# Ledger of designs, part 148: peptides against a protein of PDB entry 3B8E

Target 1, 230 residues: chain A of PDB entry 3B8E
Amino acid sequence: PFLIFIIANIPLPLGTVTILCIDLGTDMVPAISLAYEQAESDIMKRQPRNPKTDKLVNEQLISMAYGQIGMIQALGGFFTYFVILAENGFLPIHLLGLRVNWDDRWINDVEDSYGQQWTYEQRKIVEFTCHTPFFVTIVVVQWADLVICKTRRNSVFQQGMKNKILIFGLFEETALAAFLSYCPGMGVALRMYPLKPTWWFCAFPYSLLIFVYDEVRKLIIRRRPGGWVE

## One batch from the design tools (peptide; made by RFdiffusion4, then SolubleMPNN)

Design b2_p21_8_s4 (from b2_p21_8, 17 letters changed)
Fold by OpenDDE base, seed 3:
Structure b2_p21_8_s4 (fold): chain B 230 residues (1-230), chain A 21 residues (1-21)
Amino acid sequence: as target 1 above (230 residues)
Amino acid sequence: DALEEALAKIEEIRELLRKLA
């Protein structure tokens, strides 16, 4: 989000403080919970890795994490961002290069896609209105991401949801997201204005997409071991 | 040097995005 903010010169989609809340608040406990996951049923049928040749993190894993799942997560967040701005009169194409004027407090006549002029204060309200839904979108997508990370090859339906710590992590990140979204004063403290409850559902298609995508990927891996999809 | 190259690439990408807009 911040890279796109700099490169495309768009209004800030997600504040730095909010990013820290994701990294330190919502992602940490779920990530730790994966250490307590039950081994896959076939793990003892696999040969031990050679520590000299077999990397723990390979190009394929990076491609899956950042190039596939990470991109779907980013798309989910940006989709929410663009929808909110479009509903407020700013079409995506109009946002390109707008940051300089958007962030200038002395310019009070920034025009939207329909010729309506926006004051600095009005623009900042809209910007901060985007932060919370973007954040929540990431959390909702992370539900699916966490669940799919339980296994490398087995379906979630084969592995099951027996890891109580992982389940706790899902509730913890959701509770934290709700707290940050609805607690009074968060708008001032974190520049996260309150979220309409309906926006929680905006990310569900992306969460489902990630889940289905990974289940299909795992199915392909099981049927064709050693393929490029692994 | 590496920073200057990175900044130049960012500016190039930014300009391309503006042209596509």
Scores: peptide ipSAE 0.000, ipTM 0.268, DockQ to the pose 0.013
Fold by OpenDDE base, seed 2:
Structure b2_p21_8_s4 (fold): chain B 230 residues (1-230), chain A 21 residues (1-21)
Amino acid sequence: as target 1 above (230 residues)
Amino acid sequence: DALEEALAKIEEIRELLRKLA
């Protein structure tokens, strides 16, 4: 998100504090919960890792975790961001290069895509209105990420939801997201303005996409062991 | 020099994005 902010020179889609809330607040507990996940049913049938040839974290895992899934998460966040700005009169094309004027306190006549002029204060309200939905979008997508990380090969339906700590993690991150979104004073403290409940649903297609993608991937791995998809 | 090259690449990407928009 921050790289796109710099490259495209668009208004800030996700604040630094919000990023910290994701990294330290919503990601940590779920990640720790994975340490308590039950082993896959077939793990004892696999040969031990060859420490000379098999890296613990290989290029395929990095590509999957940080490349593919991360890109889907980013797309979900940006989708929500662009939808909110479009609803407020700023189409995505108009946002390109707008940051300089957007962030200038002395420019109070920034025009939207329809010729409406926006004061600095109005622009910042809209910007901060984007931060919370972007954050919530990431949390909703992380539900799928956490669930898919339970297994490497088995379907979630085969593995089941037996890890109570993981389930607790899902509720905890959701509760934290709700707290940060709706608690009075968060707009001032964290620049996270209140979120309409309907915005929680904006992330659902992306969460579903990740889930379906991973289930298909795992299905392919089960059918074609040793393939490039593993 | 590396910073200037990076900035030039960023500007090139911006121009490309403007053309695609």
Scores: peptide ipSAE 0.000, ipTM 0.280, DockQ to the pose 0.012
Fold by OpenDDE base, seed 4:
Structure b2_p21_8_s4 (fold): chain B 230 residues (1-230), chain A 21 residues (1-21)
Amino acid sequence: as target 1 above (230 residues)
Amino acid sequence: DALEEALAKIEEIRELLRKLA
């Protein structure tokens, strides 16, 4: 989000506080829960990693985490961002290069895509209105991310959902997201304005996409061991 | 089974959030 903010000169999609809430609030418990996941059924049939030749973090893992799944997550977040701004009169094409004027407190007549003028205060309200839905979008996408991380090779349908701590983690991050989104005072304290419940569903197609993509990837790995997707 | 229970609870949360809106 921040890279696109700089490169495209668009209004800030995700605030610093929301980033901290993701990194420290919603990611930790789910990540810890993976330590309690049951081993894959075939894990004992695999050769152990060679510590001298095999890196713990390899190029394939980085490519999967940042290059594939991370890109789908970013697309989900930006989709929500662009939808909210479009509903407020700012079409995506109009946002390009708008940051300089958007962040200037002395400019109170920034025009939207329909010629409506926006004061600095109004612009900041709509910007902060984007932060909470973007955050919630990340949480919803993280549901799929957490589930697909249960296994490297086996389908979720083969592995099952037996890890109660993982299930607890899903509820914890969802409850935290709900708390931050709807608790009175969060708009003032964290600049996270309340969102309509309908915004929770904006991420669902992307969550489903991640899930389907990973299941297909795992299916390919099972059918063609040693392929480029492993 | 566990997934269905989790989904049911998520739906319950969604309904509660709808009432708060």
Scores: peptide ipSAE 0.000, ipTM 0.166, DockQ to the pose 0.041
Fold by OpenDDE base, seed 1:
Structure b2_p21_8_s4 (fold): chain B 230 residues (1-230), chain A 21 residues (1-21)
Amino acid sequence: as target 1 above (230 residues)
Amino acid sequence: DALEEALAKIEEIRELLRKLA
């Protein structure tokens, strides 16, 4: 998200505070919960990793994390961002290169796609209105991401949802997201303005996409061990 | 109650945006 912000020169889609809330709030408990996940049923049938030849983090894992799942997460966030800005009169094409004027407090006549002028304060309200939905989108997508991280090869339907700590983590991150989105004073303290409940559903297609994609991937791995998809 | 409060705040923000527009 931050790279696209710099390259495309668009208004900031995800604030620094929201990034910190993800890293310190929503990701920590779920990550700890994975330490308590039960081993896959076939783990003892796998050969031990050779520490001399096998990298702990291989190119396939990097490709999965950053090249596939990370891109889907980013697309979900940006989709929500562009929809909100479009509803406020800023079409995606108009946002390109707008950052410089957007962030200038002395320019109070920035025009939207329909010729309406926006003051600096109005623009910042719209920007901060995007931060919360983007954050919530990441949390909703993380539901699927956390679930798919349970196993490398087995389907979630085969492994099941027996890890109570992981389930607690899903509730905790959701509760935190709701708290940050709706608690009074969060707009002033964290620059996270309240979110319409309908915006939670904007992330669901992407969460489902990640889940389906991973299940298909795992199915391919089970059918063709040692392929490029592992 | 939290939902209604959130919706009320969103509407307040919209009104502020309208006044500034």
Scores: peptide ipSAE 0.000, ipTM 0.196, DockQ to the pose 0.026; fails the geometry check

## One batch from the design tools (peptide; made by RFdiffusion4, then SolubleMPNN)

Design b2_p22_1_s1 (from b2_p22_1, 16 letters changed)
Fold by OpenDDE base, seed 3:
Structure b2_p22_1_s1 (fold): chain B 230 residues (1-230), chain A 22 residues (1-22)
Amino acid sequence: as target 1 above (230 residues)
Amino acid sequence: LVEEAEKRALELLEKALEAILK
């Protein structure tokens, strides 16, 4: 998010504080939970034919899968960002290069896509209104990510939800998201303005997309062992 | 080949992110 903010010169979609909350609050417990996930019975039973080459291939696959999931997460967050700004009169095309004028306190007549002039204060309210739903979108997408990361080959339905630490991680990140979204003072302290409850559901299609993507990937791996998807 | 390219792209992105965060 921050890279796109710099490169595209768009209004800041996700604040530094929200990034820190993701890294420290929502990602740590889930990451720990994955370390305690029981290895797939199929992986544990297969003696590595060549420990060096087979591990490297598996590590590459995992890194790619996480990279792809990370891209989908970013897309989900940006989708939410663009929807909110569009609802406030700023179409995505209009946001390109707007940051310089957007962040200038002396410019109080920044026009939206419909010719409406926005004061600096109004612009910052809209910007901070994007931070909370962007954060929540990431959390909701992470639900799917955590669930799919339990297995490399087996369907989640086959592996089940036996890892209590993973379940705890899901509750922890959800509770943190709810706290940051609805606790009084978060708008001032963290620049995260209160979120309408309906915005929680806007991320669900992306969570479902990640889930379906991973299940399809795993299905392909099961049907075509050693294919390009591995 | 696509997987290797994606991995390299991700590694480059991570390095770029680390460089920006420093």
Scores: peptide ipSAE 0.000, ipTM 0.257, DockQ to the pose 0.020
Fold by OpenDDE base, seed 2:
Structure b2_p22_1_s1 (fold): chain B 230 residues (1-230), chain A 22 residues (1-22)
Amino acid sequence: as target 1 above (230 residues)
Amino acid sequence: LVEEAEKRALELLEKALEAILK
C-alpha cells in the first residue's frame, strides 16, 4: 500500500498507525493460526520426505502464500479507498499526482474531479475517513483469506472449521476492528474516524470473489493434479 | 505535533523504501 502511495503520489490511503495496527494486531494472530493449520495439514498428508528439502519447499510455499495474501489485502484496501474518494468527488485518475497539493496546508482550493474546491481541513477529513474503512476492509478480506488457506486442495466445505486457533484469530481481528472503529477517541488518537456500519459490506463482494476464485482453483487442482495452477 | 510526527514518520518510511528499491 505504501509503495503505491509513493509511486502514484496519491493521498495517503493508510496511516502509519493503521499500518502498525494491521501488521502487529490483525496480521499476527491470523498468521499464527495459518502456521498451525498448515503444520497440521502437512503432518497429516506428508509421508516423511527428506526433512531438509521439504522444509525449504514449505517455507517457499508459505512465503508465497503470505505474499499473495498481502497483495490481495492491499488490493482490497485500495478498492475501498478509491470507492470512498470517488463518492466524495475524487475519481482514481484525478488522485494521481495529487498528493503534493493535497498535503499542502496553504492550498485550500484543491479541485475534485467535478470542479469542487476542497480546503485542507476538508481534505484531511476525507483522508482520515479512508483509514478506518481501509483497515476494516483488510479484516474482511482476511476472513476469506484465512478460510481459503485452511486447505491447499480440499474445499472449505470438506475440511470444515475445526481449527480453534483460526476461529480465535477471526474473532480477535474482528473485535479489534470494531474497537478501533467505534471506540471514542480513536479518531483523535489514531486518526481513524468512526466507520459507518455500511462500509463493513464494501469488502464483502471482494471477499466473495476471492473465495469463489480459490474454490475454483482448488477444484481445478483436484481435477488436474500437477497442473500449473498448483 | 501528531501531524508533524506522522509527517516525519512518513518521510522516514519514504527514505527507507527508496533505499530498498535502489
Scores: peptide ipSAE 0.007, ipTM 0.292, DockQ to the pose 0.018; fails the geometry check
Fold by OpenDDE base, seed 1:
Structure b2_p22_1_s1 (fold): chain B 230 residues (1-230), chain A 22 residues (1-22)
Amino acid sequence: as target 1 above (230 residues)
Amino acid sequence: LVEEAEKRALELLEKALEAILK
């Protein structure tokens, strides 16, 4: 997300505090929960054919899968960001290159896509209004990510939701998201202004996309053992 | 390569959003 901010010179979609909340707050408990996930029945039974090569290949494939999921997460966040800014009068194309003027305190007449002038303070409020929904979007997408990552090959429907720690992790990150989104003072303290409850649903298509993506991936792996998709 | 991919993805997203909002 931060790289795109630099490359596209758009208003900051995700604040540093928000990033820290994602990395330390929302990812920690879910990551721990995965450590307590019951071993997939087939993982423990499968011996690598070649311990040296198969380990490396597997690590690469896992890394690629996580990279793909991370990209979808980022897309989900940016989708929410652009929707919010568009609702406030800033179309995506207008945001390109706007960062310099956006951050300048002395420019109080930055125009939106409809010619409305925005003061620095107003712009910052809108910017910070994006941080919380971006965070929430990541959390919602992480629901799917966490659920799909509990297995490498089996469908979620096959493995089930037996890990109570995993469920707890989902609730914890959701509770944190709700706290950051709705607790008074978060706008000032964390630059995360309250969001409308509807923004929770903005991420659902992407969460579903990740879920479907991984289920399809796993289905392919099951149908074609030893394929490149594994 | 990742940055380019992200940039392309962003561009696609922007086009999609513009299409929805128009």
Scores: peptide ipSAE 0.005, ipTM 0.254, DockQ to the pose 0.020
Fold by OpenDDE base, seed 4:
Structure b2_p22_1_s1 (fold): chain B 230 residues (1-230), chain A 22 residues (1-22)
Amino acid sequence: as target 1 above (230 residues)
Amino acid sequence: LVEEAEKRALELLEKALEAILK
């Protein structure tokens, strides 16, 4: 998400606090779950015939899968960001290159897509309104990722302990999202304004997309067991 | 490739959003 922010030069879709919450709250538990998954796979896998090649292939497949899922998650967050800004008069095309003027405190006449002028304070309110929904979108998309991980036919029976860590991580992320979204004072303290309940639903299409993507990926892997590593 | 994919995906999202808002 930060890379797209730099490349597109759009207003900041994620606050520093939101990024920290994602990195610490959202990424740590999956990382721990992956570490446990690797440890459990290393315990349960009889030494692969070629431990170096099989570990490398598995690590590459996992890294690619998580990288792809991470991209879809970022896209979901950006979608929510663009929807909110569009509802406030800023169409996505208009946001391209707007960052410099958006962040300038001395420019109080930034025009939206409809010619309405926005003060710095008004722009920052809209920006901060995007931070919480973006975070929540990522959390909701992560729910889908976890459910997909549970639906892996070959690993479901072996992933009993991993499921508890993943479930705990989901609860932690959801609780954090709820706390940041609805706790009084978070708008001032963390620049995360309260989330309208409707914004929770903006993530659902992307959750579905992740489900479809993973099912398609699984189908391709099943049909071409050797082809994805190439 | 990831960066290009992200850019294309963003463009698609923009088009989709424009379609929804019209």
Scores: peptide ipSAE 0.005, ipTM 0.245, DockQ to the pose 0.022

Design b2_p22_1_s2 (from b2_p22_1, 16 letters changed)
Fold by OpenDDE base, seed 4:
Structure b2_p22_1_s2 (fold): chain B 230 residues (1-230), chain A 22 residues (1-22)
Amino acid sequence: as target 1 above (230 residues)
Amino acid sequence: LEEEAIRRALELLKLALELINS
């Protein structure tokens, strides 16, 4: 998200505090879950035929899969951001290069896509209105990712411990999202304005996209045993 | 509005948990 903010010079879609909450709050539990899954996998895996090659391939595949999921998550957040700004009169094309003028306190006549002038205060209200929905979108997309991770392993017995960590992660992310979205004073303290309940649904198409992506990936793996995706 | 939003969040969480348990 931050890289796209720099490259596109758009208004800040996600505040620093929100990024920290994602990195520390939402990514930590999945990372722990993955670490436990890898440790449990290493305990249960018969020695790979070639431990070095098979481990390297698996690590690369996992890294690529998570990288791709992370890109889909970012796209989901940006979609929500662009929808909110478009509803407030700022079309995506108009946002390109607007950051410099957007963040300038002395410019109180920044025009939207329809020629309406926005004061600095009004612009910052809209910006901060984007932060919470962006965060919530990431959380909802992460729910899908976590559910997908559960469905990868056919072994019913190994799902038990993973389920507890997964469930805990979902609760933590949701509780954090609810706290940041609805706790009084978060708009002032964290620059995250209260979320309209309708914005929770903006993430669902991207959650579905992640599900479809993972099912397609699984289908490819099943059809090409020993292929590049194993 | 906050209560309704929390309620919806809890409902979504419940649905997610049901999907995980299914």
Scores: peptide ipSAE 0.000, ipTM 0.257, DockQ to the pose 0.050; fails the geometry check
Fold by OpenDDE base, seed 1:
Structure b2_p22_1_s2 (fold): chain B 230 residues (1-230), chain A 22 residues (1-22)
Amino acid sequence: as target 1 above (230 residues)
Amino acid sequence: LEEEAIRRALELLKLALELINS
Protein backbone atom coordinates (compact mmCIF):
# COMPACT_ATOMS: atom_id res chain seq x y z
CA PRO B 1 0.00 0.00 0.00
CA PHE B 2 2.67 2.48 0.94
CA LEU B 3 4.67 1.75 -2.19
CA ILE B 4 1.67 2.44 -4.39
CA PHE B 5 1.08 5.62 -2.46
CA ILE B 6 4.60 6.73 -3.29
CA ILE B 7 4.64 5.54 -6.89
CA ALA B 8 1.20 6.73 -7.90
CA ASN B 9 1.27 9.86 -5.74
CA ILE B 10 -2.25 9.20 -4.58
CA PRO B 11 -3.76 10.31 -1.30
CA LEU B 12 -2.67 8.07 1.55
CA PRO B 13 -4.90 5.02 1.46
CA LEU B 14 -3.80 3.59 4.77
CA GLY B 15 -2.57 5.61 7.69
CA THR B 16 0.37 4.71 9.84
CA VAL B 17 -1.88 4.11 12.80
CA THR B 18 -3.99 1.77 10.75
CA ILE B 19 -0.91 -0.08 9.59
CA LEU B 20 0.21 -0.44 13.17
CA CYS B 21 -3.21 -1.71 14.15
CA ILE B 22 -2.98 -4.31 11.41
CA ASP B 23 0.54 -5.38 12.17
CA LEU B 24 0.37 -5.35 15.94
CA GLY B 25 -3.29 -5.80 16.68
CA THR B 26 -4.72 -7.80 13.84
CA ASP B 27 -1.83 -9.93 12.70
CA MET B 28 -0.30 -10.85 16.03
CA VAL B 29 -2.84 -13.30 17.36
CA PRO B 30 -3.37 -14.92 13.99
CA ALA B 31 0.37 -15.24 13.56
CA ILE B 32 0.64 -16.86 16.96
CA SER B 33 -2.19 -19.18 16.09
CA LEU B 34 -0.47 -20.18 12.88
CA ALA B 35 2.81 -20.66 14.68
CA TYR B 36 1.18 -23.03 17.13
CA GLU B 37 -0.60 -24.88 14.39
CA GLN B 38 2.60 -25.18 12.39
CA ALA B 39 4.41 -26.46 15.42
CA GLU B 40 1.72 -29.06 15.99
CA SER B 41 1.73 -29.96 12.33
CA ASP B 42 5.50 -30.22 12.22
CA ILE B 43 5.50 -32.51 15.23
CA MET B 44 3.00 -34.73 13.48
CA LYS B 45 4.75 -34.64 10.12
CA ARG B 46 6.98 -37.51 9.28
CA GLN B 47 10.54 -36.54 8.61
CA PRO B 48 10.84 -35.05 5.17
CA ARG B 49 12.35 -37.50 2.74
CA ASN B 50 14.95 -34.97 1.75
CA PRO B 51 15.20 -32.41 4.54
CA LYS B 52 17.28 -29.89 2.64
CA THR B 53 15.35 -29.79 -0.60
CA ASP B 54 11.95 -30.23 0.98
CA LYS B 55 12.62 -27.48 3.48
CA LEU B 56 13.84 -25.10 0.81
CA VAL B 57 10.92 -25.89 -1.45
CA ASN B 58 8.51 -25.50 1.41
CA GLU B 59 10.00 -22.18 2.44
CA GLN B 60 9.84 -20.92 -1.11
CA LEU B 61 6.27 -22.09 -1.45
CA ILE B 62 5.24 -20.48 1.79
CA SER B 63 6.98 -17.28 0.85
CA MET B 64 5.36 -17.22 -2.56
CA ALA B 65 1.97 -18.05 -1.13
CA TYR B 66 2.16 -15.35 1.49
CA GLY B 67 3.44 -12.92 -1.08
CA GLN B 68 0.57 -13.68 -3.40
CA ILE B 69 -1.99 -13.52 -0.63
CA GLY B 70 -0.50 -10.26 0.53
CA MET B 71 -0.87 -8.85 -2.95
CA ILE B 72 -4.51 -9.88 -3.06
CA GLN B 73 -5.03 -8.29 0.34
CA ALA B 74 -3.49 -5.09 -0.90
CA LEU B 75 -5.67 -5.18 -3.99
CA GLY B 76 -8.71 -5.60 -1.80
CA GLY B 77 -7.73 -2.65 0.31
CA PHE B 78 -7.06 -0.50 -2.71
CA PHE B 79 -10.33 -1.50 -4.25
CA THR B 80 -12.15 -0.33 -1.15
CA TYR B 81 -10.08 2.83 -1.13
CA PHE B 82 -10.90 3.64 -4.73
CA VAL B 83 -14.58 2.87 -4.24
CA ILE B 84 -14.81 5.22 -1.28
CA LEU B 85 -12.99 7.99 -3.05
CA ALA B 86 -15.08 7.48 -6.16
CA GLU B 87 -18.22 7.74 -4.06
CA ASN B 88 -16.88 11.01 -2.76
CA GLY B 89 -16.23 12.31 -6.25
CA PHE B 90 -12.62 11.28 -6.80
CA LEU B 91 -12.28 8.79 -9.61
CA PRO B 92 -9.17 6.60 -9.59
CA ILE B 93 -7.63 8.30 -12.59
CA HIS B 94 -8.04 11.68 -10.95
CA LEU B 95 -6.19 10.51 -7.86
CA LEU B 96 -3.01 9.89 -9.82
CA GLY B 97 -0.59 12.63 -8.96
CA LEU B 98 -3.08 14.36 -6.70
CA ARG B 99 -1.14 13.78 -3.48
CA VAL B 100 0.90 16.94 -3.67
CA ASN B 101 -2.15 19.14 -3.89
CA TRP B 102 -4.10 16.87 -1.59
CA ASP B 103 -1.64 17.19 1.24
CA ASP B 104 -1.14 20.92 0.80
CA ARG B 105 -3.18 22.61 3.47
CA TRP B 106 -2.93 25.92 1.68
CA ILE B 107 -4.81 24.61 -1.33
CA ASN B 108 -8.47 24.64 -0.47
CA ASP B 109 -9.85 24.34 -3.96
CA VAL B 110 -8.72 20.90 -5.06
CA GLU B 111 -11.24 19.78 -7.58
CA ASP B 112 -12.72 16.33 -7.69
CA SER B 113 -13.60 14.51 -10.86
CA TYR B 114 -16.83 16.48 -11.09
CA GLY B 115 -15.36 19.91 -10.54
CA GLN B 116 -16.36 20.18 -6.91
CA GLN B 117 -13.81 22.01 -4.83
CA TRP B 118 -12.59 20.39 -1.67
CA THR B 119 -11.04 22.19 1.24
CA TYR B 120 -8.08 20.71 3.00
CA GLU B 121 -10.24 19.71 5.93
CA GLN B 122 -12.76 18.02 3.70
CA ARG B 123 -10.01 16.15 1.89
CA LYS B 124 -8.52 14.94 5.13
CA ILE B 125 -11.90 13.77 6.33
CA VAL B 126 -12.39 11.72 3.20
CA GLU B 127 -8.83 10.42 3.43
CA PHE B 128 -9.36 9.34 7.00
CA THR B 129 -12.68 7.88 5.98
CA CYS B 130 -10.69 5.60 3.70
CA HIS B 131 -8.37 4.37 6.44
CA THR B 132 -11.02 2.51 8.40
CA PRO B 133 -12.55 0.61 5.51
CA PHE B 134 -9.11 -0.20 4.19
CA PHE B 135 -8.30 -1.68 7.56
CA VAL B 136 -11.59 -3.53 7.72
CA THR B 137 -11.02 -4.85 4.23
CA ILE B 138 -7.67 -6.21 5.28
CA VAL B 139 -9.25 -7.80 8.33
CA VAL B 140 -11.98 -9.47 6.32
CA VAL B 141 -9.47 -10.68 3.77
CA GLN B 142 -7.30 -11.95 6.59
CA TRP B 143 -10.16 -14.12 7.75
CA ALA B 144 -9.87 -16.01 4.55
CA ASP B 145 -6.10 -15.96 4.71
CA LEU B 146 -6.01 -17.41 8.19
CA VAL B 147 -8.50 -20.08 7.34
CA ILE B 148 -6.51 -20.89 4.24
CA CYS B 149 -3.12 -20.82 5.91
CA LYS B 150 -4.31 -23.33 8.43
CA THR B 151 -3.91 -25.92 5.77
CA ARG B 152 -0.79 -26.22 3.68
CA ARG B 153 -2.13 -28.93 1.46
CA ASN B 154 -5.52 -29.90 2.75
CA SER B 155 -8.71 -28.06 2.06
CA VAL B 156 -10.08 -25.94 4.86
CA PHE B 157 -13.05 -28.23 4.79
CA GLN B 158 -10.84 -31.19 5.57
CA GLN B 159 -9.07 -29.79 8.60
CA GLY B 160 -11.90 -27.72 9.98
CA MET B 161 -11.67 -25.01 12.60
CA LYS B 162 -10.09 -27.05 15.37
CA ASN B 163 -7.57 -24.42 16.32
CA LYS B 164 -9.18 -22.51 19.16
CA ILE B 165 -6.40 -19.95 19.03
CA LEU B 166 -7.17 -19.27 15.39
CA ILE B 167 -10.83 -18.81 16.18
CA PHE B 168 -9.90 -16.52 19.02
CA GLY B 169 -7.64 -14.58 16.69
CA LEU B 170 -10.46 -14.14 14.22
CA PHE B 171 -12.73 -12.85 16.95
CA GLU B 172 -10.10 -10.54 18.31
CA GLU B 173 -9.35 -9.20 14.88
CA THR B 174 -13.03 -8.65 14.20
CA ALA B 175 -13.61 -7.08 17.59
CA LEU B 176 -10.68 -4.75 17.05
CA ALA B 177 -12.00 -3.81 13.64
CA ALA B 178 -15.42 -3.13 15.09
CA PHE B 179 -13.94 -1.13 17.94
CA LEU B 180 -11.79 0.99 15.67
CA SER B 181 -14.62 1.47 13.21
CA TYR B 182 -17.44 2.35 15.56
CA CYS B 183 -16.06 3.51 18.86
CA PRO B 184 -16.65 7.22 19.35
CA GLY B 185 -13.53 9.29 19.16
CA MET B 186 -11.57 6.96 16.91
CA GLY B 187 -11.81 9.44 14.10
CA VAL B 188 -10.03 12.01 16.18
CA ALA B 189 -7.71 9.70 18.05
CA LEU B 190 -6.70 7.32 15.30
CA ARG B 191 -7.83 9.16 12.18
CA MET B 192 -10.26 6.34 11.60
CA TYR B 193 -13.66 7.74 10.93
CA PRO B 194 -16.72 5.59 11.50
CA LEU B 195 -17.37 3.00 8.88
CA LYS B 196 -20.71 2.29 7.36
CA PRO B 197 -21.56 -1.34 8.01
CA THR B 198 -21.93 -1.88 4.29
CA TRP B 199 -18.19 -1.46 3.83
CA TRP B 200 -17.56 -4.67 5.69
CA PHE B 201 -19.08 -6.48 2.78
CA CYS B 202 -16.87 -4.82 0.20
CA ALA B 203 -14.05 -7.10 1.22
CA PHE B 204 -16.05 -10.30 0.98
CA PRO B 205 -15.48 -10.81 -2.73
CA TYR B 206 -11.76 -10.58 -2.16
CA SER B 207 -11.92 -12.96 0.74
CA LEU B 208 -13.76 -15.34 -1.50
CA LEU B 209 -11.18 -14.83 -4.23
CA ILE B 210 -8.38 -15.64 -1.84
CA PHE B 211 -10.27 -18.65 -0.65
CA VAL B 212 -10.89 -19.88 -4.16
CA TYR B 213 -7.35 -19.09 -5.20
CA ASP B 214 -5.87 -21.07 -2.37
CA GLU B 215 -8.26 -23.97 -2.74
CA VAL B 216 -7.38 -24.13 -6.42
CA ARG B 217 -3.71 -23.89 -5.56
CA LYS B 218 -4.02 -26.67 -3.04
CA LEU B 219 -5.98 -28.73 -5.49
CA ILE B 220 -3.22 -28.29 -8.06
CA ILE B 221 -0.60 -29.22 -5.47
CA ARG B 222 -2.56 -32.32 -4.54
CA ARG B 223 -3.00 -33.34 -8.14
CA ARG B 224 0.56 -32.57 -9.14
CA PRO B 225 2.81 -33.33 -6.23
CA GLY B 226 6.22 -31.88 -6.87
CA GLY B 227 4.99 -29.32 -9.36
CA TRP B 228 6.25 -25.75 -9.55
CA VAL B 229 3.23 -24.59 -7.58
CA GLU B 230 4.28 -26.64 -4.68
CA LEU A 1 -18.39 -29.46 17.00
CA GLU A 2 -16.70 -27.55 14.22
CA GLU A 3 -19.96 -26.77 12.52
CA GLU A 4 -21.33 -25.60 15.81
CA ALA A 5 -18.31 -23.41 16.40
CA ILE A 6 -18.63 -21.92 12.95
CA ARG A 7 -22.32 -21.46 13.48
CA ARG A 8 -21.72 -19.73 16.77
CA ALA A 9 -19.09 -17.56 15.20
CA LEU A 10 -21.47 -16.62 12.43
CA GLU A 11 -24.21 -15.95 14.92
CA LEU A 12 -21.92 -13.76 16.93
CA LEU A 13 -20.86 -11.96 13.80
CA LYS A 14 -24.47 -11.51 12.84
CA LEU A 15 -25.26 -10.26 16.30
CA ALA A 16 -22.37 -7.86 16.15
CA LEU A 17 -23.56 -6.59 12.80
CA GLU A 18 -27.06 -6.20 14.14
CA LEU A 19 -25.77 -4.31 17.13
CA ILE A 20 -23.77 -2.06 14.87
CA ASN A 21 -26.75 -1.46 12.64
CA SER A 22 -28.83 -0.77 15.53
Scores: peptide ipSAE 0.000, ipTM 0.250, DockQ to the pose 0.167
Fold by OpenDDE base, seed 3:
Structure b2_p22_1_s2 (fold): chain B 230 residues (1-230), chain A 22 residues (1-22)
Amino acid sequence: as target 1 above (230 residues)
Amino acid sequence: LEEEAIRRALELLKLALELINS
């Protein structure tokens, strides 16, 4: 998010503090949960045919899969960002290069896509209105990510939700998202304005997409063992 | 082991929140 903010010169989609909250609050417990997740019995039983080459290939495939999931996650957040700004009169194409004028306190007549002039204060309200739903979108997408990361080959329906730490991680990130979204003072302290409950559901299609993607990937792996999709 | 990991995670989260609020 921050890299796109710099490269595309768009209004800041996600604040630095919210990024820190993701790293410390939403990613830490999931990482612990994955560390304590028992490897699938099939992974443990398969002796690497060539420990150097097979391990390297598997690490590359894992990295690629996580990279793809991360891209889908980012796309979900940006989708929410663009929807909110579009609802406030700023179409996506108009946001490109707008940051310089957007962040300038002396420019109080920045025009939206419809010719409406926005004061600095109004622009910042809209920007901060985007931060909360972007964060929540990431959390909701992470639900799917955490569930799918539990297994490499088996379907979630086959493996089940047995890891208590994983379940705890899901509750923790959800509770944190709710706290940051609805606790009084978060708008001032974290520049995260209160979120309408309906925005929680905007991320669900992306969570479903990640879930379907991973289930299809796992299905392909089961049908074609040793393929490049592992 | 799981309970200890959860406890440590909660302590770290609490510390992080305290640092953010300071």
Scores: peptide ipSAE 0.006, ipTM 0.261, DockQ to the pose 0.157
Fold by OpenDDE base, seed 2:
Structure b2_p22_1_s2 (fold): chain B 230 residues (1-230), chain A 22 residues (1-22)
Amino acid sequence: as target 1 above (230 residues)
Amino acid sequence: LEEEAIRRALELLKLALELINS
């Protein structure tokens, strides 16, 4: 998120404190849960081949999976960010290069895509309104990703929710998301304004798409073992 | 690897906090 903010010079989609809350609060427990689930699945399937090579392959696979999940989460967050800004009159193309004027306190006539002028205070309200939904979107996408990634080949419906650590992680990140979204003072402390309950559903289509995509991927892997999709 | 990832995350957190405080 921060790299895209710098490169595209767009208004800040997610505050630094919120990023830290994601990295430490929402990503850590899920990552641990996935590591345990992967270790359990690998122990059951692999006769210990050369433990050094198998460890390296597993580390690479975990790193790739984590990197892919992180990219998918970021894409989901940015999707929600662009939807909110578009609903407030700022189309994605118009946001490119807008940061300099957006963050300037002396410019109170920043035009949206429809020619409406926005004061600095109004712009910051919209910006901070994006932070909470971005965070919640990441959490909702994490639900899907965690449920999907627990199995490499089996459908979620076949494996079920047996990992207690994964279930605990899902509840913890949901509770954290609710706390950060609705606790009084979070708007001032974390620049996260309260989230309307309707925005929780903004990520659901994306989570569903990821779910469908992964189920299709797993179906292809089951039908064509050793294919390029693995 | 998890411990190293946690250490890196903590280092990044520390760097980010230093950047926020500056």
Scores: peptide ipSAE 0.005, ipTM 0.287, DockQ to the pose 0.035

